# Ledger of designs, part 3: peptides against a protein of PDB entry 4DOW

Target 1, 157 residues: chain A of PDB entry 4DOW
Amino acid sequence: TFSWVGRPLPNRKQFQQMYREICMKINDGSEIHIKVGQFVLIQGEDNKKPYVAKLIELFQNGAEVPPKKCARVQWFVRFLEIPVSKRHLLGRSPPAQEIFWYDCSDWDNKINVETIIGPVQVVALAPEEVIPVDQKSEETLFVKLSWNKKDFAPLPP

## One batch from the design tools (peptide; made by RFdiffusion4, then SolubleMPNN)

Design b1_p8_3_s3 (from b1_p8_3, 4 letters changed)
Fold by OpenDDE base, seed 5:
Structure b1_p8_3_s3 (fold): chain B 157 residues (1-157), chain A 8 residues (1-8)
Amino acid sequence: as target 1 above (157 residues)
Amino acid sequence: APRAEAFK
């Protein structure tokens, strides 16, 4: 179950109410609060790992009947999501924890919040920085580069 | 579905 936290933020869209935070209630009764700017795992295709995204906006879409709780996101991609024919462009074999900023506009950046699995930690690193892999960082993802379907590039500023 | 093609 997803519920808005706090009052809606001022905006100019007639049928959309924007929020800063949403509460995700798990079946065991516990609650996880997720805010704009945090990273989340999103339900992927069958037999595939969850998608990774950064929350840009949280909003209720009142134009739909019934109204739906939605989010706008910045997509990230896992290395294995990149076409096999293009993977060599990275010039190295990345660790499993590395993801890439998706720098294209061909994907819908709106999601239903019900597709959110939960929060995830994503850390931005400089290209020369080594990705730490230890017991405590096993669930942490790291991003150094962007991917625009043509080549890899330094992270957007 | 998430990441559906956006027609811009």
Scores: peptide ipSAE 0.268, ipTM 0.858, DockQ to the pose 0.147
Fold by OpenDDE base, seed 3:
Structure b1_p8_3_s3 (fold): chain B 157 residues (1-157), chain A 8 residues (1-8)
Amino acid sequence: as target 1 above (157 residues)
Amino acid sequence: APRAEAFK
């Protein structure tokens, strides 16, 4: 289950209450707190790896019946999500830990928080920095570039 | 579903 943490933030949207933090209660009774600005894993398609996203805002959508706990996200893509015909544009074979900033607006960036699996660590690197591949960092993802469905490019500011 | 195509 998901519950808001703290009081709603001031906003001018008629049917929305915004928050900075949400609590995810896990089956064993433990709790994980997730904040705006953190990265999360989101449930993907069957038999596929979870999606990766950065939380931009958290809000209760009162325009829906019943009201829904939602998030707006910045999407990232794994290399294997890139169309086969375009993968050569990277010019290298990336490690499994590399993801890419999705620089397009064709995907809905609103999600239901119920699709959040949990937090994940994402580290931005300069192009010349080497992605460490060791057991201690296996769960850490790394981003160097963006993908805009046409080409790879340096990360946006 | 997550990443559904946005209406444009």
Scores: peptide ipSAE 0.269, ipTM 0.858, DockQ to the pose 0.150
Fold by OpenDDE base, seed 4:
Structure b1_p8_3_s3 (fold): chain B 157 residues (1-157), chain A 8 residues (1-8)
Amino acid sequence: as target 1 above (157 residues)
Amino acid sequence: APRAEAFK
């Protein structure tokens, strides 16, 4: 169950109400609050790892009947989502915790919030920094580079 | 579905 937290933010879109925060009610009765700017795991294909995305906007789409709770996201990709023929361009074998900023616009960046599995920690690192891999931080993901379907590049500013 | 093609 998802519900808005706080009052709608001012915006110019006629049928959309924007919000800063959403509450996710978990089956055990506890609540998780997710804000714009945080990272989330999104339901992927069957038997596949969840997608990773950064929340850019939270909004209710009033043009739909009934209204839908939606989000706009910045996509990230896991190394195994990159075509086999292009993986060599990285020049190294990345750890499982590394993800890449998806620098393309060919994917729909609008999602239904019901596809959100939960929050996830994503840490941006400089290229020379080593990704720490231990049991305590195994759930933390790290990003150093972007991927634009052609090559890897430094992270956008 | 999430990540559907934006341009059709």
Scores: peptide ipSAE 0.268, ipTM 0.857, DockQ to the pose 0.156
Fold by OpenDDE base, seed 1:
Structure b1_p8_3_s3 (fold): chain B 157 residues (1-157), chain A 8 residues (1-8)
Amino acid sequence: as target 1 above (157 residues)
Amino acid sequence: APRAEAFK
């Protein structure tokens, strides 16, 4: 169950109410609060790892019937999501924790919040920085580069 | 579905 936290933010869009934070209530009754700017895991296809995304907007879409709780996201991709024929362009074998900023507009960047599995930690690193892997951060993901379906590039500012 | 392709 998802519910808005706080009052709607100022907005120009007629049928959309924007929010800063949403509350995700889990089966055991506990609550997880997720804010704009945080990273989340999004339900992927069957037998595949969840998608990774950064929340850039949270909004209720009143144009839909019934209204839907939605989010606008910046997508990231896992290395194994990159076509096999292009993986060599990285020039190295990345650790499993590395993800890439998806620098294309061909994917719908709107999601239903019900597809959110939960929050995830994503840390931006410079290309020369080593990805730390320890038990305390084994679920932390790291991003150094972008992927635009053609090549890898420095991470956008 | 998430990541539905809008353009190609």
Scores: peptide ipSAE 0.268, ipTM 0.859, DockQ to the pose 0.139

Design b1_p8_3_s4 (from b1_p8_3, 5 letters changed)
Fold by OpenDDE base, seed 3:
Structure b1_p8_3_s4 (fold): chain B 157 residues (1-157), chain A 8 residues (1-8)
Amino acid sequence: as target 1 above (157 residues)
Amino acid sequence: APFEEAKK
């Protein structure tokens, strides 16, 4: 179950109410609060790892019936989400914890908040920094580069 | 991202 936290933010969109924070009610009764700017895991397809995204907007879409709780996200891509024919462009075999900033505007960045599995830690690293691979931080993801469907590039500022 | 052409 998802519910808004706080009052809606002022905006000019007719059918949208924007929010800063949303609450996830977990099955054990506990709650997780997620805010704009945080990173989340999004439910993937069967037998696929969850997608990774950064929340950039939380809003209720009043144009839908019933109204839907939605988010706009900045997508990241896992290495295995990159087309097979392009993976060689990386020039190395990345660790499982590496993800890439998706630097394209060609993909829908709207999601239903119900697809959010939970928060995840994403750490940006400089190209020369080594990705730490240890069991204690296995859930932490690291990003060094962007992917724009043509090539890998330095991480955006 | 949930690309349809992820494996192409």
Scores: peptide ipSAE 0.238, ipTM 0.844, DockQ to the pose 0.137
Fold by OpenDDE base, seed 4:
Structure b1_p8_3_s4 (fold): chain B 157 residues (1-157), chain A 8 residues (1-8)
Amino acid sequence: as target 1 above (157 residues)
Amino acid sequence: APFEEAKK
């Protein structure tokens, strides 16, 4: 269950109400509050790793009937989401915890909040920094580079 | 991202 936290932010969109924070009610009755700017895991396909995204906007789309709780996101991609024919361009075998900033505008960046599995920690690293691989869990993800469907590039500032 | 480009 998802519910808005706080009052809507001022905006000029006719059918959209923007929010800063949303509350996710978990099965055990506890609550997780997720804010704009945080990173989340998005439900993937069966037997696939969840997608990774940064929340850019939280909004209720009143143009839909019934209204939908939505988010606009900045996508990240996992290495295995990159075409097989292009993976060699990285020049190395990345650890499982590495993700890449998706530097393209060709894909829909709107989601339903109900697809959010939960928050995740994403840490930006300099190229020379070593990714501290945790063998016990994938709780922390790391990003060094962007992917623009043609090549890898330095992480955007 | 939820695209199917990985198979190419």
Scores: peptide ipSAE 0.244, ipTM 0.847, DockQ to the pose 0.127
Fold by OpenDDE base, seed 5:
Structure b1_p8_3_s4 (fold): chain B 157 residues (1-157), chain A 8 residues (1-8)
Amino acid sequence: as target 1 above (157 residues)
Amino acid sequence: APFEEAKK
């Protein structure tokens, strides 16, 4: 169950209400609060790992009937989401914890909040920094580069 | 991103 936290933020869109925070209620009764700017895991397809995204905007879409709780996200991509024919451009075999900033506008960045599995930690590193892989950081993902469907590049500022 | 993974 998802519910808005706080009052709507001011915006110009007639049929949309924007929010800073949303509450995810888990079946055990506990609650997880997720805010704009945090990173989340998004439900994947069968036999696929969850997608990774940064929350850019939380909003209720009142243009739909019934209204839907939605989000706009900045997508990340896992190495296996990159075409096989392009993977060699990385020039190395990345660790499982590495993800890439998706630097394209060709893909829809709107999601239903109900597809959010939960929060995840994403840490930005310089290209020369080593990704720390240990049991304590198994759930932490790391990003060094962007992917624009043509090549890898340094992270956006 | 939610596009097909492991594509050629």
Scores: peptide ipSAE 0.248, ipTM 0.850, DockQ to the pose 0.127
Fold by OpenDDE base, seed 1:
Structure b1_p8_3_s4 (fold): chain B 157 residues (1-157), chain A 8 residues (1-8)
Amino acid sequence: as target 1 above (157 residues)
Amino acid sequence: APFEEAKK
């Protein structure tokens, strides 16, 4: 169950109410609060790892009947989401914890909040920094580069 | 991202 936290934020969109925070109630009754700007895991397809995204906007889409709780996201991609024929462009075998900033506008960045599995920690690193892979930080993801469907590029400062 | 280009 997802519910809005707080009052709607001011905006000029006729059929959308924007929010800063949403509450995710889990089966055991506990609650997880997720805010704009945080990173989340999105439900993947069968036999696929969850997608990774940064929340850019939380809004209720009043154009739908009934209204739907939605989010706009900045997508990340896992290495295995890169086409096989282009993975060599990275020039290295990345750790499982590495993800890439998706630098394209060709894909829908709107999701239903029901597809959110939960929050995840994403840490930006400089290219020369080593990605720490240990049991304690196994759930932390790291980003060094962007992917624009043609090549990898350094993240802008 | 939920696109299906990984097989290419």
Scores: peptide ipSAE 0.245, ipTM 0.848, DockQ to the pose 0.128

Design b1_p8_4_s1 (from b1_p8_4, 3 letters changed)
Fold by OpenDDE base, seed 4:
Structure b1_p8_4_s1 (fold): chain B 157 residues (1-157), chain A 8 residues (1-8)
Amino acid sequence: as target 1 above (157 residues)
Amino acid sequence: GKLILPPA
């Protein structure tokens, strides 16, 4: 169950109400608050790992009846989502915790908040920094590069 | 640190 937190933010978009924060109620009754700018896991297809995204906007789409709670996101891509024929362009075998900033506009960046599994920690690293793989940080994802369907590129500092 | 880049 998802519910808005706080009052709608000022915006000029008809039929859309913008929000800064949303509350996700989980099975045990506890609540997780997710804010714009945080990273989330999005439900993937069967037998696929969840998608990773950064929340850009949270909004209620009033054009729908009933209104739908939506989010606009910046996508990340997992290494295994990259075509096999292009994986060699990385020049290394990345750890499972590495993701890549998706630098393309071909993916729809609007999602239904109901597809959000939960928050996730994403840490940006310099290319020379080693990704720590310990039990404490097992669920932390790391990003060093962007992927634009053609090549990998360093992220700006 | 946390990624703070704007979306492309």
Scores: peptide ipSAE 0.021, ipTM 0.637, DockQ to the pose 0.048
Fold by OpenDDE base, seed 3:
Structure b1_p8_4_s1 (fold): chain B 157 residues (1-157), chain A 8 residues (1-8)
Amino acid sequence: as target 1 above (157 residues)
Amino acid sequence: GKLILPPA
């Protein structure tokens, strides 16, 4: 169950109400609050790891009947999501915890909030910094580079 | 150091 937290933000978009925070109530009755700017795991395809995204906007789409709770996101991409023919461009074998900033506009960045699995920690690192792979940090994802479907590059400013 | 990504 997803419910808005707080009052709608002022905006001029017709048929939309924007919010800063959403509450996700899970089966055990506990609540997880997720805010714009946080990172989340998004339901992936069968037998695939969840997608990773940063929340840019939370909004209710009043153009739909009934209204839908939606989010706009900045996508990240896992190494295994990158085409096999281009993975060599990285020049190294990344740890499973490494993700890449998706620097392309060809992906739809609108999602239904119901696809959100939960929050996740994403940490940006300099190229020379080592990604920790110990059990204690296994839940944390790390990003050093962007991917624009052509090559890897330094992170956007 | 570990950095938090700026707003998207």
Scores: peptide ipSAE 0.023, ipTM 0.669, DockQ to the pose 0.036
Fold by OpenDDE base, seed 1:
Formats: sequence, C-alpha cells, structure tokens
Structure b1_p8_4_s1 (fold): chain B 157 residues (1-157), chain A 8 residues (1-8)
Amino acid sequence: as target 1 above (157 residues)
Amino acid sequence: GKLILPPA
C-alpha cells in the first residue's frame, strides 16, 4: 500500500499533483518513507534482478481513471542488461554491485509506484576509486560511468 | 570521495 506524505507541491501541470514523499506499507505493517531524490529498486521481469532508479518526481496522475500514483525516474542499468556485443567497451569485468547511469531518452521514465520494491543505496565513485565488496556493503550499489547505448562515459562532476 | 549524482 502506498500513500502520499504531506501536501501537494505547487506545479503547473494539469491533472497532476506532485509530492515530495510517499509512504510504503510493507507486509509486517511497518512503513517505509521514500523521498524524491532517493534511489529505489523496481520490480523487474521474471527471473531478472530488480531495476535501479533514482526518483525524480512523485505525482498523482489525475488524467487516469482512477487516478494513479506515479513516479518519474532516472534509470540505471546493470552490466548484464547491456547488450553482449557492447560489454567489451567497458574494458574490464565489473563487480556485481556496479551499475551505470542510463543516458538515453528512449526509455519510458514513468512508473507506477506499486512497482517499487524498496529503497537502495547508490554511491557515485570516481573511476579510480575501488568498489568495496563485502557482506556489510553488499546491498550498496556503485556507479562510476554512464551508458548511452553506444559508449561508456565518465559521470559529470 | 563520494561524488554527487546530478539530477536527471
């Protein structure tokens, strides 16, 4: 169950109410609050790892009947989501915790909040920084580069 | 150090 936290933010879009925060009630009855700017795991396809995204906007879409709770996101991509023919462009074998900033506009960046599994920690690193891989941080994902379907590129400062 | 992710 998802519910808005706080009052709608001012916006200029007809039929949309924007919010800063959403409450996710999980199975045990506890609540997790997720804010714009945080990173989340999103339900993937069958037998696939969840997608990773940064929340850019939270909004209720009143143009739909019934209204839907939605989010706009910045996508990340896992290495194994990159076409096999292009993986060599990285020039190294990344650890499982590495993800890449998806720098393309061809993907729909609107999601239903019901697809959110939960929050996740994403840390940006410089290319020369080593990704720490241990059990204590195995839940943390790391990003060094962007992927634009053609090449990898350094993240902007 | 940790870098800041820009907005989309």
Scores: peptide ipSAE 0.023, ipTM 0.668, DockQ to the pose 0.037
Fold by OpenDDE base, seed 2:
Structure b1_p8_4_s1 (fold): chain B 157 residues (1-157), chain A 8 residues (1-8)
Amino acid sequence: as target 1 above (157 residues)
Amino acid sequence: GKLILPPA
């Protein structure tokens, strides 16, 4: 289950209450607090790895009936999510832990918080930095580039 | 060192 933490933040959206933090209560009764600006894994499609996203906003959408706990996110994309025909544009074979800043607007950036699996660590690296490859763990993900469905590009400084 | 992406 998910519950808001703290008081609503000021905003001008008529049907929305914004929050800084949400509490995710998991099966064992423990709680995980997730804040705006942190990174999360989002439930993927069947037979797909979870999506990766950065939380931009946490809000309750009162325009829906009943109101829904939602988030606005910045998507990342895994290499295997990129069309096969375009993967060659990277010019290298990335490690499994590399993700890419998704620089497109075709993906709905609104999610229901119920799709959040949990937090994940995302580390930004310069292009020349080596990603520490751990074949046994994908706990930490690394980002060097953006992907805009046409090409890869360095992240803005 | 590695940098964690800052909040938006």
Scores: peptide ipSAE 0.024, ipTM 0.669, DockQ to the pose 0.034

Design b1_p8_4_s2 (from b1_p8_4 with M1G V3L)
Fold by OpenDDE base, seed 3:
Structure b1_p8_4_s2 (fold): chain B 157 residues (1-157), chain A 8 residues (1-8)
Amino acid sequence: as target 1 above (157 residues)
Amino acid sequence: GKLILPPL
């Protein structure tokens, strides 16, 4: 169950109410608050790892009946999501914890909040920094580069 | 509820 936290932000969009925070209630009764700017795991196909995204906007879409709780996101891609024919462009075999900033606009960046599995920690690293492989970091994802469907590039500032 | 994205 998802519910808005706080009051809607001032907005000129007629059919959209924007929020800063949403509450995700879990089956055990606990609650997780997710805010704009945080990173989340998004439900994908059953045989695939969840998608990774940064929350950019949280909004209720009043154009739908009933209104839908939605988010706009910045996508990341896992290495295995990159076409096999282009993976060699990385020049190395990345650890499973490495993700890449998706630097394209061809993907729909609007999601339903019910597809959110939960928050995840994403840490940006310089290219020369080593991705830790210890047990503590197994739940943490790391990003060094962007991917624009043509090549890998340094992370934007 | 699963997200469907266009292929890369």
Scores: peptide ipSAE 0.024, ipTM 0.655, DockQ to the pose 0.875
Fold by OpenDDE base, seed 4:
Structure b1_p8_4_s2 (fold): chain B 157 residues (1-157), chain A 8 residues (1-8)
Amino acid sequence: as target 1 above (157 residues)
Amino acid sequence: GKLILPPL
């Protein structure tokens, strides 16, 4: 179950109410609050790992009946989502915890909040930094580079 | 050190 936290933010978009925060009620009865700017896991295909995204906007689409709770996101990609023929461009075998900033506009960046599995920690690292593999960091994802379907590049400043 | 992701 998803519910808005707080009052709608001022905006100029017709039929949309903007929010800063949403509450996820999970099956044990506890609640998780997710805010704009945080990172989330989004349900993927059946036997695929969840997608990773950064929340850019949280909004209710009032043009739909009933109104739909939505989000706009910045996508990340996992290494295995990159075509096999292009993986060599990385020049290394990344650890499973590494993700890449998706620097393309070909993906729809609007989602239904119901597809959000939960929050996830994403840490940006310098290229020379080693991704930790200790038990406590296994749930954390790390990003060093962007991927634009052509090549890998350093993250923008 | 840890970097900060740029604004979107």
Scores: peptide ipSAE 0.030, ipTM 0.681, DockQ to the pose 0.035
Fold by OpenDDE base, seed 1:
Structure b1_p8_4_s2 (fold): chain B 157 residues (1-157), chain A 8 residues (1-8)
Amino acid sequence: as target 1 above (157 residues)
Amino acid sequence: GKLILPPL
């Protein structure tokens, strides 16, 4: 179950109410609050790892009947989501925790909040920094580069 | 150092 936290934010978009925060109620009754700007895991296809995204906007779409709780996101891409023919462009074998900033606008960046699995930690690193792998960081994802379907590029500072 | 990506 998802519910809005706080009052709607001012916006100029007709039929949309924007919010800063959403509450996820989990099976055990506990609640997780997720805010704009945080990173989340999005339900992927069967037998595939979840998608990774940064929440850019949280909004209720009043143009739909009934209204839908939605989010606009900045997508990340996992290495294995990149076409096999282009993976060599990275020049190395990345660890499983590495993701890439998706620098394209061809993907639909609107999602239903029901597809959110939960929050995830994403840390930006310089290209020369080593990705730490320990028990406490096992669930942390790391980003160094962007991917624009053509090549990898340094992540803007 | 390690940085959490800020909001866009």
Scores: peptide ipSAE 0.030, ipTM 0.675, DockQ to the pose 0.034
Fold by OpenDDE base, seed 2:
Structure b1_p8_4_s2 (fold): chain B 157 residues (1-157), chain A 8 residues (1-8)
Amino acid sequence: as target 1 above (157 residues)
Amino acid sequence: GKLILPPL
């Protein structure tokens, strides 16, 4: 279950209430607080790894009936989510922990918070930095580049 | 140290 934390933030949208933080209650009864700006795993399709996203906005959409707890996100993509025919453009075989900033608008960036699996750590690296693949860092994802469906590029500012 | 991607 998900519940808002704190007071609504000022916003210009008629049917929306914006928040900075949401509380996720997990199976054992414990709570995980997730804030705007953090990274999360989003439920993927069947037999697919979870999607990776950065939370940009948390809001309750009062235009829906019933109102829905939603988020706007910046998507990241895993290498294996990139079409087979385009993967060669990277010019290297990335480690499994590498993800890419998705620089396209064709993928809807509005989600229901119920699709959030949990938080994840995402670290930005310079191109010359080596991605650590040791067991202790396996849970961390790393981003160096963006992907715009046509080519890879340096990470946007 | 590793740099966590800051909020947008």
Scores: peptide ipSAE 0.031, ipTM 0.675, DockQ to the pose 0.034

Design b1_p8_4_s3 (from b1_p8_4, 4 letters changed)
Fold by OpenDDE base, seed 3:
Structure b1_p8_4_s3 (fold): chain B 157 residues (1-157), chain A 8 residues (1-8)
Amino acid sequence: as target 1 above (157 residues)
Amino acid sequence: GKLILPAA
Protein backbone atom coordinates (compact mmCIF):
# COMPACT_ATOMS: atom_id res chain seq x y z
CA THR B 1 0.00 0.00 0.00
CA PHE B 2 0.99 3.60 -0.60
CA SER B 3 0.29 6.61 1.55
CA TRP B 4 1.40 10.22 1.43
CA VAL B 5 3.93 11.50 3.92
CA GLY B 6 3.60 15.04 5.15
CA ARG B 7 1.38 17.87 4.03
CA PRO B 8 0.66 18.74 0.42
CA LEU B 9 2.92 21.35 -1.10
CA PRO B 10 1.64 24.73 -2.24
CA ASN B 11 0.26 24.24 -5.71
CA ARG B 12 -1.69 26.13 -8.34
CA LYS B 13 -2.99 23.09 -10.18
CA GLN B 14 -6.70 22.75 -9.61
CA PHE B 15 -7.00 18.98 -9.47
CA GLN B 16 -3.60 18.04 -8.10
CA GLN B 17 -2.10 17.88 -4.65
CA MET B 18 1.67 17.58 -4.71
CA TYR B 19 3.82 15.85 -2.15
CA ARG B 20 7.50 15.40 -1.44
CA GLU B 21 7.38 11.90 -0.07
CA ILE B 22 5.37 8.70 -0.20
CA CYS B 23 5.39 5.67 2.05
CA MET B 24 5.41 2.20 0.56
CA LYS B 25 4.30 -0.52 2.95
CA ILE B 26 5.58 -3.97 2.10
CA ASN B 27 4.12 -7.38 2.93
CA ASP B 28 6.45 -7.99 5.85
CA GLY B 29 5.14 -4.86 7.50
CA SER B 30 8.20 -2.78 6.83
CA GLU B 31 7.95 0.64 5.24
CA ILE B 32 10.03 2.32 2.57
CA HIS B 33 9.90 6.06 2.17
CA ILE B 34 10.48 7.37 -1.33
CA LYS B 35 11.08 11.03 -2.09
CA VAL B 36 11.05 13.22 -5.16
CA GLY B 37 14.48 13.05 -6.73
CA GLN B 38 15.07 9.40 -5.93
CA PHE B 39 15.31 6.61 -8.45
CA VAL B 40 12.84 3.76 -8.62
CA LEU B 41 12.16 0.52 -10.40
CA ILE B 42 8.87 0.36 -12.27
CA GLN B 43 7.08 -2.87 -13.09
CA GLY B 44 7.25 -3.64 -16.78
CA GLU B 45 6.10 -6.47 -18.97
CA ASP B 46 6.33 -10.06 -17.86
CA ASN B 47 9.73 -11.70 -18.11
CA LYS B 48 11.45 -8.36 -18.53
CA LYS B 49 13.63 -6.35 -16.22
CA PRO B 50 11.91 -3.47 -14.45
CA TYR B 51 12.01 -0.01 -15.94
CA VAL B 52 14.19 2.60 -14.28
CA ALA B 53 13.03 6.11 -13.56
CA LYS B 54 13.80 9.19 -11.53
CA LEU B 55 10.90 10.66 -9.59
CA ILE B 56 10.20 14.24 -10.62
CA GLU B 57 6.81 14.81 -8.99
CA LEU B 58 4.52 13.02 -6.59
CA PHE B 59 0.90 14.03 -6.76
CA GLN B 60 -2.64 12.97 -6.15
CA ASN B 61 -4.74 13.25 -9.27
CA GLY B 62 -8.07 14.60 -8.12
CA ALA B 63 -9.43 14.63 -11.63
CA GLU B 64 -9.96 10.89 -11.36
CA VAL B 65 -12.65 9.18 -9.33
CA PRO B 66 -11.45 7.90 -7.03
CA PRO B 67 -8.32 10.07 -6.83
CA LYS B 68 -5.13 8.34 -7.90
CA LYS B 69 -1.68 8.55 -6.41
CA CYS B 70 0.65 9.35 -9.29
CA ALA B 71 4.17 10.32 -10.16
CA ARG B 72 5.90 12.10 -12.99
CA VAL B 73 9.21 10.56 -13.91
CA GLN B 74 12.33 10.97 -15.97
CA TRP B 75 12.77 7.72 -17.82
CA PHE B 76 15.96 5.79 -18.23
CA VAL B 77 16.41 3.00 -20.73
CA ARG B 78 18.27 -0.24 -20.47
CA PHE B 79 20.49 -1.17 -23.37
CA LEU B 80 18.16 -3.98 -24.39
CA GLU B 81 15.29 -1.50 -24.65
CA ILE B 82 17.13 0.30 -27.44
CA PRO B 83 16.22 -0.92 -30.93
CA VAL B 84 18.56 -3.58 -32.24
CA SER B 85 19.33 -1.49 -35.30
CA LYS B 86 20.64 1.36 -33.16
CA ARG B 87 22.67 -0.48 -30.54
CA HIS B 88 25.83 -0.40 -32.65
CA LEU B 89 25.93 3.37 -32.18
CA LEU B 90 27.22 2.84 -28.68
CA GLY B 91 30.41 1.36 -30.08
CA ARG B 92 30.87 -1.00 -27.17
CA SER B 93 29.16 -3.78 -25.28
CA PRO B 94 27.87 -2.24 -22.07
CA PRO B 95 27.70 -4.07 -18.77
CA ALA B 96 24.28 -5.11 -17.57
CA GLN B 97 24.32 -2.36 -14.97
CA GLU B 98 24.52 0.48 -17.47
CA ILE B 99 21.42 2.51 -18.21
CA PHE B 100 20.87 5.59 -20.33
CA TRP B 101 19.06 8.86 -19.74
CA TYR B 102 16.09 8.94 -22.09
CA ASP B 103 16.21 12.33 -23.78
CA CYS B 104 12.86 12.36 -25.55
CA SER B 105 9.36 13.54 -24.75
CA ASP B 106 7.44 10.96 -26.74
CA TRP B 107 6.91 8.67 -23.75
CA ASP B 108 4.20 9.29 -21.20
CA ASN B 109 6.02 10.24 -18.02
CA LYS B 110 3.03 9.86 -15.72
CA ILE B 111 2.74 6.65 -13.73
CA ASN B 112 0.59 5.25 -10.97
CA VAL B 113 2.63 4.80 -7.83
CA GLU B 114 1.30 1.26 -7.53
CA THR B 115 3.66 0.34 -10.36
CA ILE B 116 6.68 1.18 -8.23
CA ILE B 117 8.58 -1.91 -7.16
CA GLY B 118 11.02 -0.07 -4.96
CA PRO B 119 13.96 2.30 -4.85
CA VAL B 120 17.20 1.73 -6.71
CA GLN B 121 20.60 3.37 -6.66
CA VAL B 122 21.69 5.15 -9.83
CA VAL B 123 25.15 6.65 -10.11
CA ALA B 124 26.23 9.08 -12.81
CA LEU B 125 29.74 8.55 -14.12
CA ALA B 126 32.12 10.58 -16.23
CA PRO B 127 33.07 9.11 -19.59
CA GLU B 128 36.48 8.02 -18.36
CA GLU B 129 35.17 6.29 -15.27
CA VAL B 130 34.87 2.52 -15.28
CA ILE B 131 31.59 0.87 -14.38
CA PRO B 132 32.23 -1.55 -11.53
CA VAL B 133 30.73 -4.97 -12.10
CA ASP B 134 31.83 -6.67 -8.92
CA GLN B 135 29.45 -8.42 -6.56
CA LYS B 136 29.28 -5.47 -4.22
CA SER B 137 27.88 -3.21 -6.94
CA GLU B 138 25.42 -5.61 -8.55
CA GLU B 139 22.41 -3.69 -7.26
CA THR B 140 23.65 -0.30 -8.44
CA LEU B 141 22.92 1.06 -11.89
CA PHE B 142 25.20 3.45 -13.71
CA VAL B 143 24.57 6.12 -16.31
CA LYS B 144 27.16 7.75 -18.55
CA LEU B 145 25.17 8.79 -21.60
CA SER B 146 21.79 9.89 -22.83
CA TRP B 147 19.77 8.32 -25.62
CA ASN B 148 17.52 10.46 -27.83
CA LYS B 149 16.36 7.77 -30.26
CA LYS B 150 18.96 8.97 -32.75
CA ASP B 151 22.27 8.73 -30.98
CA PHE B 152 24.06 8.51 -27.69
CA ALA B 153 25.29 11.74 -26.17
CA PRO B 154 26.85 13.13 -23.03
CA LEU B 155 24.52 13.43 -20.08
CA PRO B 156 22.45 16.57 -19.82
CA PRO B 157 23.81 19.10 -17.33
CA GLY A 1 6.78 3.67 -25.22
CA LYS A 2 6.62 1.99 -21.86
CA LEU A 3 4.12 -0.66 -20.91
CA ILE A 4 3.89 -0.56 -17.16
CA LEU A 5 1.86 -2.74 -14.83
CA PRO A 6 1.00 -2.69 -11.15
CA ALA A 7 3.67 -4.36 -9.10
CA ALA A 8 2.81 -7.85 -7.95
Scores: peptide ipSAE 0.046, ipTM 0.765, DockQ to the pose 0.184
Fold by OpenDDE base, seed 4:
Structure b1_p8_4_s3 (fold): chain B 157 residues (1-157), chain A 8 residues (1-8)
Amino acid sequence: as target 1 above (157 residues)
Amino acid sequence: GKLILPAA
């Protein structure tokens, strides 16, 4: 169950109410608050690892009946989401915890919040910094590069 | 694009 936290933020969109924070109530009754700017795991296809995204906007889409709680996101991609023929461009075999900033606009960046599994920690690293692969960092994802469907590049500012 | 499903 998802519910808005706080008052709507000012915006000029006719059918949208924007928010800074949403509350996610999980099965055990506990609540997780997720804010704009945080990173989340999003449910993908069956037998696939969850998608990773940064929350850019939280809004209720009043144009739908019934209104939908939505988010606009910045996508990340896992290495296995990159076409096989282009993976060699990385020049290394990345650890499973590495993700890449998706630097393209061809994907719909609107999601329903009901697809959010939960928050996740994403840490930006310089290329020379080694990604830890120990048990303590198992839940943390790391990003060093962007992917624009053509090549890998340094992270955006 | 990504195929996104509601979380369980």
Scores: peptide ipSAE 0.053, ipTM 0.785, DockQ to the pose 0.184
Fold by OpenDDE base, seed 1:
Structure b1_p8_4_s3 (fold): chain B 157 residues (1-157), chain A 8 residues (1-8)
Amino acid sequence: as target 1 above (157 residues)
Amino acid sequence: GKLILPAA
């Protein structure tokens, strides 16, 4: 179950009410609050690792009947999501915790909030920094580079 | 694109 936290933010879209925060109630009855700017795991295909995204907007889409709770996201890509023929462009074998900023606009970046599994920690690193994969927080993901379907590039500061 | 499913 998902519910909005706080009052809607002012915006110029006639059918959309924007919010800063959403609350998801999980099975044990506890609540998790997720805010714009945080990173989330999103349910993908069966037997696939969840997708990773940064929340850019939270909004109720009043243009739909019934209205839907939605989010706009910045996608990340796992290494294994990259086509096999292009993986060599990285020039190294990344650890499982590395993800890449998806720098393309060809994907739909609107999701239903019901696809959100939960929050996840994403840490940006410089290309020369070592990814600390041997730590207690093994669920932490790291991003150094962007991927635009053609090549990898350093993240803009 | 990504195939997204509702989370259980």
Scores: peptide ipSAE 0.044, ipTM 0.759, DockQ to the pose 0.183
Fold by OpenDDE base, seed 2:
Structure b1_p8_4_s3 (fold): chain B 157 residues (1-157), chain A 8 residues (1-8)
Amino acid sequence: as target 1 above (157 residues)
Amino acid sequence: GKLILPAA
């Protein structure tokens, strides 16, 4: 279950109540708090790795009946999500822990919070920095580049 | 695009 933490933030959107933090209650009764600005894993298709996203907004969508707990996100993509015909543009074989900032607006960036699996750590690195690959590949993810469906590009400083 | 499913 998901519950808002704290009071709504001031905003000018007519049908939305904005929040800073949400509580995810796990089956064992424990709770995980997730805040705007943090990164999350989102459930995708079966037999595929979960999607990765940065939380930009948390909001109650009052335009829906009943109201829905939603988030606006910045998408990341895993290398294997990139079309096979374009992967050569990277010029290297990335480690499994590398993800890419999705620099397009063609994807819906609104999600229901019920699709959130949990938090994940994402660390931005300079291109020359080595990604420390450990046995637990999903422990920490790393981003060096953006992907805009045409090419890879360095992240802005 | 992303096909998003409810978390298990």
Scores: peptide ipSAE 0.049, ipTM 0.775, DockQ to the pose 0.185

